# Peptides against a protein of PDB entry 3EFO: the designs that were tried, part 130

Target 1, 262 residues: chain A of PDB entry 3EFO
Amino acid sequence: SQLADLYKSCETDALINFFAKSAFKAVLHQPLKVIREILVNQTAHMLACYRKNCASPSAASQLILPDSMKVLPVYMNCLLKNCVLLSRPEISTDERAYQRQLVMTMGVADSQLFFYPQLLPIHTLDVKSTMLPAAVRCSESRLSEEGIFLLANGLHMFLWLGVSSPPELIQGIFNVPSFAHINTDMTLLPEVGNPYSQQLRMIMGIIQQKRPYSMKLTIVKQREQPEMVFRQFLVEDKGLYGGSSYVDFLCCVHKEICQLLN

## One batch from the design tools (peptide; made by RFdiffusion4, then SolubleMPNN)

Design b2_p15_7_s2 (from b2_p15_7, 8 letters changed)
Fold by OpenDDE base, seed 2:
Structure b2_p15_7_s2 (fold): chain B 262 residues (1-262), chain A 15 residues (1-15)
Amino acid sequence: as target 1 above (262 residues)
Amino acid sequence: ESSALANLTVLVDTF
């Protein structure tokens, strides 16, 4: 059917960009609560329509997503959790205004990265490979105390280090003997000169070159205070300021869909 | 789309 074809051809990244800009424009004239409700409702309605008209019969316990929209819920949740749509005192008005302005000018690709950061397991790098490591999902569950992860969202870049990060990698990246010696005030990695350092720098460079804004590097040690800021970018987890986890959001959406279809 | 999300399930049991 025509409707089925529509869902098959749906470009979720474009939809998210559209919804983001629409929502961020609406912030000027509507309460944040209303905007969030609209976004949730739109999500539920789109998926309810799919379930009703396109999906094969399935158990009521299941959330049915078209393949083209598999990542719609996660991105929508990320959008809902963005500071622009949150009225928390912990976030300054200036920050909201800044991010709003940025997103309003972002293309589809940039907005994707902005809402769902790229999280790369740096500790798994093969210095002989020219390929970037595969990104992992932005959740604490994907981090490892033994790991080192690079997170980038087009505006910020974080190098997160587990408390048990391999000393060899620490030495390779920072030219210091241990985790404790890493200076988190650094905004640039030292040019240590070994292959691992060079590759990491190359990766960072590649990531940066594809983005319109210069990403400031923040070094984050696990269990130190600045990690709280980093955790805000683990967007599949429960938000620090009231946002739902991805799983919780899926449940929420499912309930809304069921209500629409009963 | 992100490679991390490429294998997200189409059918999610919400119970």
Scores: peptide ipSAE 0.057, ipTM 0.661, DockQ to the pose 0.110
Fold by OpenDDE base, seed 5:
Structure b2_p15_7_s2 (fold): chain B 262 residues (1-262), chain A 15 residues (1-15)
Amino acid sequence: as target 1 above (262 residues)
Amino acid sequence: ESSALANLTVLVDTF
């Protein structure tokens, strides 16, 4: 059917870009609560329409997503959790204005990365491989105390280190003997010169070259105070400033869809 | 660009 074809050809990243810019424009004229409600309603309506007209029969307990929109909910949740759409006093007006202006000028690819960061398990790097490591979901559940992860969202870059990170990797990256010796005030990795260091720098370079903004590097140690900032970019988790986890958002959307279809 | 979301299922049990 025509409707089915429409869903099949849908570009979710373009939709998110559109919704983001529309919402961020609306911030100047509408209450944030209303804007958030509109975004949730739009999400629910699109998916309700799909379920009603296109989806195969399935259990009522399941949220049915078209393949082309399988990541729509997660990106929508990320959009809803952005500081521009949150009226929290902890977020300065200047920060909101800054991020709003940035997103208003972002292309589709940039906005996609901005809302859902790339999280790479660099402790799994094969120094002989030219392939980038597969990204993991942006959730604390995907981190490991034994792991080292690189997170990038187009504006910020974080190198997160678990408390039990392998000493050999720490030595390879920072040229220090242990986790405790890592200087988190560094904004640049040292040029240690070993294959692991070189590969990590190469990966960081590739990520940076794809983006119009220079990403500041922040070194983050697990269980130290600055980790709180890093955790804000684990966008599938519950937000520090009131945003839902991805799971909770899915439940919310499903409930809304059911209400629309009953 | 490799996405961690590439393998997200189209059917999600929400209950």
Scores: peptide ipSAE 0.063, ipTM 0.658, DockQ to the pose 0.126
Fold by OpenDDE base, seed 4:
Structure b2_p15_7_s2 (fold): chain B 262 residues (1-262), chain A 15 residues (1-15)
Amino acid sequence: as target 1 above (262 residues)
Amino acid sequence: ESSALANLTVLVDTF
């Protein structure tokens, strides 16, 4: 059917970009609560329509997503959890204004990365490979105390280090003997000159080259204060300031869909 | 590059 074809050809990243810009524009004229409700409703309506007209019959407990929109909910949740739409007092007005303005000018690819960061397990780097490591989902559950992770969202770059990060990697990256010796005040990695350091720098460079804005690097030690900021970008988790986890959001969307269909 | 969401299931059991 025409509708089925529409869903098959749907570009979720473009939709998210559209929703983001629409919502961020609406912030100037509508209450945040209303904007969030609209976004949820739009999500539910799209998926309800799919379920009604395109999807195969399934159990009521199942949330059915078309393949083209399988990541729509997670991105939508990320959008809903953005500081522009939450307007939390913990976030400065300047920051909210800044992010709003940035998103309003972002292309599809940039907004996609902005809302759902790239989280790379740096501790798994193969120095002999030119390939980027496979990204992991932006959740604390994907982190490891033994791991080192690079997170980038097009505006910020974080290097997160687990408390049990391998000393050899720490030495390779920072030229210090242990986790405790890492200086988190630095905004640039030292040029240690070993293959691992060079590889990491190359990866960071590749990530940066694809983005229009220069990303500030923040080095984050697990269990230290800056980790709180880092965790805000673990977008699938429950928000530090009240946003839903991805799982909770899926449940919410599912319920909304069921209500629309019954 | 690989997307962390590339293998997200199309059918999700929410209950």
Scores: peptide ipSAE 0.064, ipTM 0.656, DockQ to the pose 0.126
Fold by OpenDDE base, seed 1:
Structure b2_p15_7_s2 (fold): chain B 262 residues (1-262), chain A 15 residues (1-15)
Amino acid sequence: as target 1 above (262 residues)
Amino acid sequence: ESSALANLTVLVDTF
């Protein structure tokens, strides 16, 4: 059917870019609550239409997503959790204005990374490989106390270290003997000169080269205060400022779809 | 797309 073909050809990243810019434009003329409701409603309507007209028969208890839109809900939730649309007192007007303007000028690829960061398990690096490690989902559940992770969203870069991260890797990256000796005030990694350090720097360089803005590096130790900032970029988790987890959002969307189809 | 998201299979039983 024509509808089935439409869903198959759908580009989620382009849709999210469109929704983001539309919503951020609307902020100037409409209440935030209304904008959020529209976004949720649009998401539900698209998926309800798919379920009604394209999806194979399935239990009503299941949320059915077309393959082309399988990541639409998570990106939509990230959009809904953005400070521009939340307008929490903890976030300054200047910050909201800044982020709004940034997104309004972002291309599809940049907005995609902005809303859903790339989280890389650096502790799994193969120094003989030219390939980037496979990204993991942006959730605390994917972190390990024994791991080291690099997070990038096109504007910020974080190097997160678990409390039990291997001393050998710490030595390789920072040239210090232990976790406790890592200086978190550093904005640049030292040039230690070993293959691991060189590869990490290469990876960081590749990530940076693809983005228009210079990303500031922040070193984050697990269980220290700055980790709270890092956790805000674990976008699938419950937001600090009242945003839903991805799972909770899926449930919400499913409920709305069911209401539309009843 | 993130490789993690590209491989996401979503069939969620919400009830």
Scores: peptide ipSAE 0.071, ipTM 0.668, DockQ to the pose 0.088

Design b2_p15_7_s3 (from b2_p15_7, 5 letters changed)
Fold by OpenDDE base, seed 2:
Structure b2_p15_7_s3 (fold): chain B 262 residues (1-262), chain A 15 residues (1-15)
Amino acid sequence: as target 1 above (262 residues)
Amino acid sequence: EQEELENLKVLVDTF
């Protein structure tokens, strides 16, 4: 059917870009609550329409997504949790205005990374490989106290270190003997010159080259105060300043879909 | 909400 073909050809990344720009434009004229409700309703309506007209028969307890929209909910939740739409007092008006203007000028690829960061397990690097490590989901559940992770969203870059990160990797990256000796005030990695350091720098370079803005590097040690900032970019988790986890959002959307179809 | 989380199953239709 024509409708089925429409869902098959849907480009979710373009939709998210459109919704983001539409919402961020609307904040000038509409209450934030209304904007958030519209976004949720639009998501639910699109998916309800698919379930009604295109989806294979399934149990009511199941949330059915077309393949083309498999990541729509997660990105939509990220959009809803953006500071522009949350308007928390902990974030300055200037920061909200800045992010709003940035998104208004972003292309599709940039907006994807902005809303859903890339999280790379650096501790798994193969120094002999030219390939980037496979990204992991942006959730605390994917971190490890024994791991080192690089997070980038096109504006910020974080190097997160677990409290039990391997001393050999710490030595390789920072040229210090232990986790305790890592200086988190640095914004540049030292040029240690070993294969691991070179590989990490290469990865950071590749990530930076794909983005129009220079990303400042922040070194984050697990269980230190700056980690709280880093955790805000674990977008699938419950937000510090409000907003649902991805799983909670899925439940919310599912409930709304069921209501629309009843 | 807790019960809903445990019972939710997400399926992706592939074409």
Scores: peptide ipSAE 0.101, ipTM 0.724, DockQ to the pose 0.778
Fold by OpenDDE base, seed 4:
Structure b2_p15_7_s3 (fold): chain B 262 residues (1-262), chain A 15 residues (1-15)
Amino acid sequence: as target 1 above (262 residues)
Amino acid sequence: EQEELENLKVLVDTF
């Protein structure tokens, strides 16, 4: 059917870009609550239409996503949790204005990365490989106290270190003997000159390569206060200052779809 | 490059 073909050809990243810009434009003249509701409603309507007209019958307890939109909910949730759409006192007005302006000018690829960061398990690096490690889901559940992770969203770059990060990796990256010796005030990694350091720097370079903005590096130690900033980029988790987890959002969307189809 | 995300389920239990 025509509808089925439409869903098959859908570019979710483009939709998210569109929704983001539309919402961020609307912020100037509509209440945030209304904007968020519209976004959820639009999402639900699209998926309800699919379920009604295109999807195979399934249990009512199931949320059915077309393959082309399988990542729509997660990105939509990320959008909904963005500081521009969440007027929270913990985030400065300037920051909201800044991010709004940035997104308004972002292309599809940049906005995709912006809303859902790339989170790379750096502790798994093979110094002999030229390939980037596979990204993991942006959730605390995917972190490890023994791990080191690099997060990038096109604007910020974080190097997160678990409290039990391997000393050999610490030495390799920072040229210090232990986790405790890492200086988190650094905005640049030292040029240690070993293969691991070189590879990490290369990876960081690759991540930066096609981004329009220079990403500031923040080194974050697990369980230190600044980690809270990093955690805000674990977008699948429940938001620190509001917003649902990805799972909760899925349930919310499903509920709304069911209501639409009654 | 977001391998984990690209493998997200298209059918999700909501209960």
Scores: peptide ipSAE 0.110, ipTM 0.632, DockQ to the pose 0.129
Fold by OpenDDE base, seed 1:
Structure b2_p15_7_s3 (fold): chain B 262 residues (1-262), chain A 15 residues (1-15)
Amino acid sequence: as target 1 above (262 residues)
Amino acid sequence: EQEELENLKVLVDTF
């Protein structure tokens, strides 16, 4: 059907960019609560329409996503959790204004990365490969105390180190003997010169070259205070300032779909 | 670029 073809051709990244800009424009003349409700409602309506008109019959307990929109809910939740759409005193007006202006000018690719960061398991790097490691989902559940992860969202770059990260990798990256010796005040990695260091720097360079803004590097040690900032970019988890986890959001969307269809 | 997201389940159990 024509409707089925429409869903098959849907470009979720473009939709998210549109919704983000629409919402961020609306904050100037509508209450945040209303804007959030509209976004959730739009998400539910799109998916309800699919279930009603395009999807095969399935259990009521299932949330059915067309393949083209499989990531729509996660990005929508990330949008809803953005500081621009949250009325929290912990976030300054200047920060909200800044991020609003940034998103209003972002292209589709930039907004995609901004709302859902790239999280790379650096400890799995193959120095003989030119391929980037497969990105993992942005959740604490995907981190490992033995791991080292690079996170980038187009504005910030974090190198997160588990408390049990391999000393040989620490030596390779920082030229220090242990986790305790890593200086988290540095904003640049040292040029150690070994293949692992070179590969990491290459990856960071590739990520940076694709973005219009220079990303400041922050070194983060697990269980230290700055990790709290890093964890805010694990967007599938529950947000510090009231945003839902991805799982909770899926449940919310499912409930609303059921209400629309029953 | 998020391979795990690209392979996300089309059907999600909400219970």
Scores: peptide ipSAE 0.111, ipTM 0.632, DockQ to the pose 0.110
Fold by OpenDDE base, seed 5:
Structure b2_p15_7_s3 (fold): chain B 262 residues (1-262), chain A 15 residues (1-15)
Amino acid sequence: as target 1 above (262 residues)
Amino acid sequence: EQEELENLKVLVDTF
């Protein structure tokens, strides 16, 4: 059917870009609550329509997503959790204005990365490989105390270190003997010159070269105060300022879909 | 697919 073809050809990343810009424009003349409700409703309606007209028969308890929209909910949740739409008092007006203006000018690829960061397990790097490590989902559950992770969203870059990060990797990256010796005030990695350091720098370079904005590097130690800022970019988790986890959002969307179809 | 997604019984249709 024509409708099935439409869902098959849907470009979710383009939709997210559109929704983001539309929502951020609407902030100027509509209440935030209304904007958020519209986004949720639009998500539910699109998926309800698919279930009704395109999806294979299944139990009502199941949430069914077309393949082309398999990541729509997670990105939509990320959009909903953005400071522009939450507008919490903990976030300055200037910051909200800044992010709003940035997104309004972002292309599809940039907005996608902005809303859902790339999280790379650096501790798994193969110094003999030229390939980037596979990204992991942006959740605390994917971190480990023994791990080192690089997070980038096109505007910020974080190097997160677990409290039990391997000393050899710490030495390789920072040229210091232990986790405690890492200076988190640095915004540039030292030129250590070993293969691991070189690869990490290369990865960071590749990530940076693909983006129009210069990403400042922030070194984050697990269990230190700055980690709270880093955790805000673990977008599948519950937000610090009231945003839902991805799981909670899926449940919410599913409930809305059921209501639409009953 | 995450275990959490499985718990939610999320099905992704492949055309």
Scores: peptide ipSAE 0.067, ipTM 0.695, DockQ to the pose 0.468

Design b2_p15_7_s4 (from b2_p15_7, 8 letters changed)
Fold by OpenDDE base, seed 5:
Structure b2_p15_7_s4 (fold): chain B 262 residues (1-262), chain A 15 residues (1-15)
Amino acid sequence: as target 1 above (262 residues)
Amino acid sequence: DEEFLKNLTIKIDTF
């Protein structure tokens, strides 16, 4: 059917870009609560329509997503959790204004990465491979105290180190003997020159490629105060300043869909 | 909510 073809050809990243810009434009004329409700309702209606008209029969307890929109909910949740759409006093007006203007000018690719960062397990690097490590979901549950992770969202880059990060990797990256010796004030990695360091630098270069701005590197140690900033980019978790986890959002969307179809 | 989540499954339809 024509409707099925429409869902088949759907580009989620383009939709998210559209919804983001529409919502961020609307903040000038509509209450934030209304904007958030519209976004949730639009998400639910799109998926309800699919379930009703395109999907095969399934249990009521099952959330059905077309393949083309399999990541729509997670991106929508990220959008809803953006500081521009949150009414929290902890978020400065300057920050809201800044992010609003940023997104209003972002292309599809930029907004995609902005709303859902790339999180790479650096501790799993194969120095003999030219392939990037597979990204993991942006959640604390995917981190490891023994791991080292690189996060990038097109504007910021973080190198997160677990408290039990392998000393050999720390030596390879920072040329220091232990976690405690790492200087988190640095914004550039030292040129150690070993294969691991070179590989990491290459990866960082690839990530930086095609991005309009040079991403500032922040070194983050687990359990230190600056980690709180890093955690804000773990977008699938419950937000510090509000907003649901991805899992909770899925539940919310499912309930809304069921209500629409009853 | 927790009980509901326990029963929630996700299906991805491929075309």
Scores: peptide ipSAE 0.261, ipTM 0.793, DockQ to the pose 0.785
Fold by OpenDDE base, seed 1:
Structure b2_p15_7_s4 (fold): chain B 262 residues (1-262), chain A 15 residues (1-15)
Amino acid sequence: as target 1 above (262 residues)
Amino acid sequence: DEEFLKNLTIKIDTF
């Protein structure tokens, strides 16, 4: 059917870009509460329509997503959790205005990375391989105390180090003997010159070259105060300022779909 | 709510 073909050809990243810009334009004329409700309703209606008209019969406890929209809910939740759509006093007006203007001018690829960061387990790097490590989901549950992770969202870059990060990797990256000796005030990695350091720098370079903005590097130690800032970019987790986790959002969307169809 | 989350599964339709 024409409708089935529409869902098959759907470009979720473009759709999210559209929703983001539409919502961020709407903040000038509509209450944030209304905008958030519209976004949730749009998500539910699109998926309800699919379930009703395109999907095969399935259990009521099952959320059905077309492959083309398998990441729609997570991106939509990220959009809903953006500071522009949250009326919290902890977020400055300037920050809201800044991010609003940024997104209003972002292309599809930039907005995709902005709303859902790339999180790379760089402690797993094979210096003999030119392949980048596979990105992991942006959640605390995917971090490891023994791991080192690179996060990038097109505007910021973080190097997160677990408290039990391998000393040999610390030495390789920072040229210091231990976790405690890492200087988190650095915004640039030292040029140590070993294969691991070179590969990490290459990865960072590749990520940076794909983005229009220069990303400042922040080095983050697990359990130190700056980690709280880093955790805000773990977008699948519950937000500090009232945003839902991805799991909670899926539950919410599923309930709304059921309400629409029953 | 807890039980609902426990029973919630996701099906991805492929074409």
Scores: peptide ipSAE 0.264, ipTM 0.785, DockQ to the pose 0.812
Fold by OpenDDE base, seed 3:
Structure b2_p15_7_s4 (fold): chain B 262 residues (1-262), chain A 15 residues (1-15)
Amino acid sequence: as target 1 above (262 residues)
Amino acid sequence: DEEFLKNLTIKIDTF
């Protein structure tokens, strides 16, 4: 059907860009609560329409997504959890205004990265490979105390180190003997010169390429205070300043869809 | 709410 074809051709990243800009424009004239409700409602209606008109019969307990929109809910949740759409006193007016203006000028690719960061397990790097490591989901559940992860969202770059990160990798990256010796005040990695360090720097370079802003590097040690800032970018988790986890959001959307169809 | 969450499954339709 024509409707089925529409869903097949849907570009989620473009939709998210559209929703983000529309919502951020509306912030100037509409209450934040209303804007959030509209976004949730639109998400539910799109998926309800698919379920009603395009999807094969399925149990009521199942959330059905077309393949083209399989990541729509997670991006929508990220949008809803953005500081621009949150009315929290902890968020300064300046920060809200700044991020609003940034997103209003972002292209599709930039907004995609902004709302859902890349999280790369760099502890798995093969120094002989030119391939980037496969990104993992932005959740604490995907981190490992034995791992080292690079997170980037186009504006910020974080290098997260587990408390049990391999000493050999720490030595390779920082030229220090242990986790405890890592200086988190640095904004640049030292030029150690070994293959692993070079590979990491190359990866960071690739990530930085074709981005409008130079991403400042923040070194984050697990269980230290600055990790709290890093965790804010684990967008599938429950937000500190409000917002649901991705799982909770899926449940919310599913409930709304059922209400629309029943 | 917890029971509802436990029973929720996601189906991805591939065309």
Scores: peptide ipSAE 0.261, ipTM 0.788, DockQ to the pose 0.830; fails the geometry check
Fold by OpenDDE base, seed 2:
Structure b2_p15_7_s4 (fold): chain B 262 residues (1-262), chain A 15 residues (1-15)
Amino acid sequence: as target 1 above (262 residues)
Amino acid sequence: DEEFLKNLTIKIDTF
């Protein structure tokens, strides 16, 4: 059917870009609450329509997504959790204005990365490989105390170190003997010169490629204060400022869909 | 909500 073809051809990343810009434009003349409701409603309606008209038979307990929209909910949730759409006093007007302006100028790829960061398990690097490590989901559940992760959203770059991250990697990256010796005030990695260091630097360079902004590096040690900031980029988790986790959002969307269809 | 989440599964229709 024509409708099925429409869903099949849907480009979620473009859709998210559109929704983001539309929403961020709307903040100038509509209450944030209304904007969020509209976004959720639109999401639910799109998926309800799919379920009703295109989806294969399924149990009521299943949230049915077309393959083309399999990441729509997660990105939509990320959009909803963006500071521009949150009415929290902790978020300054300047920050809202800044991020709004940024997104309004972002292309599809940039907005995709912005809303859902790339989180890379650096501790799994194979120095013999030129490929980037496979990204993991942006959730604390994907972190490990033994791990080292690089997070990038096109604007910020974080190197997160687990408290039990391998000393050999710490030495390789920072040229210090232990986790405790890592200086988190540094915004640049030292040029240690070993293969691992070089590979990490290369990866960082690759991530920086084709990004319109130079990403500032923040070194984050697990359980230190700056980790709080880092955790805000774990977008699938519950937001500090009232945003839902991805799982909760899925539940919300599913309920909304059911309400629309029943 | 927890109970609902336990029962919620995601089905991806592949075309």
Scores: peptide ipSAE 0.262, ipTM 0.793, DockQ to the pose 0.784

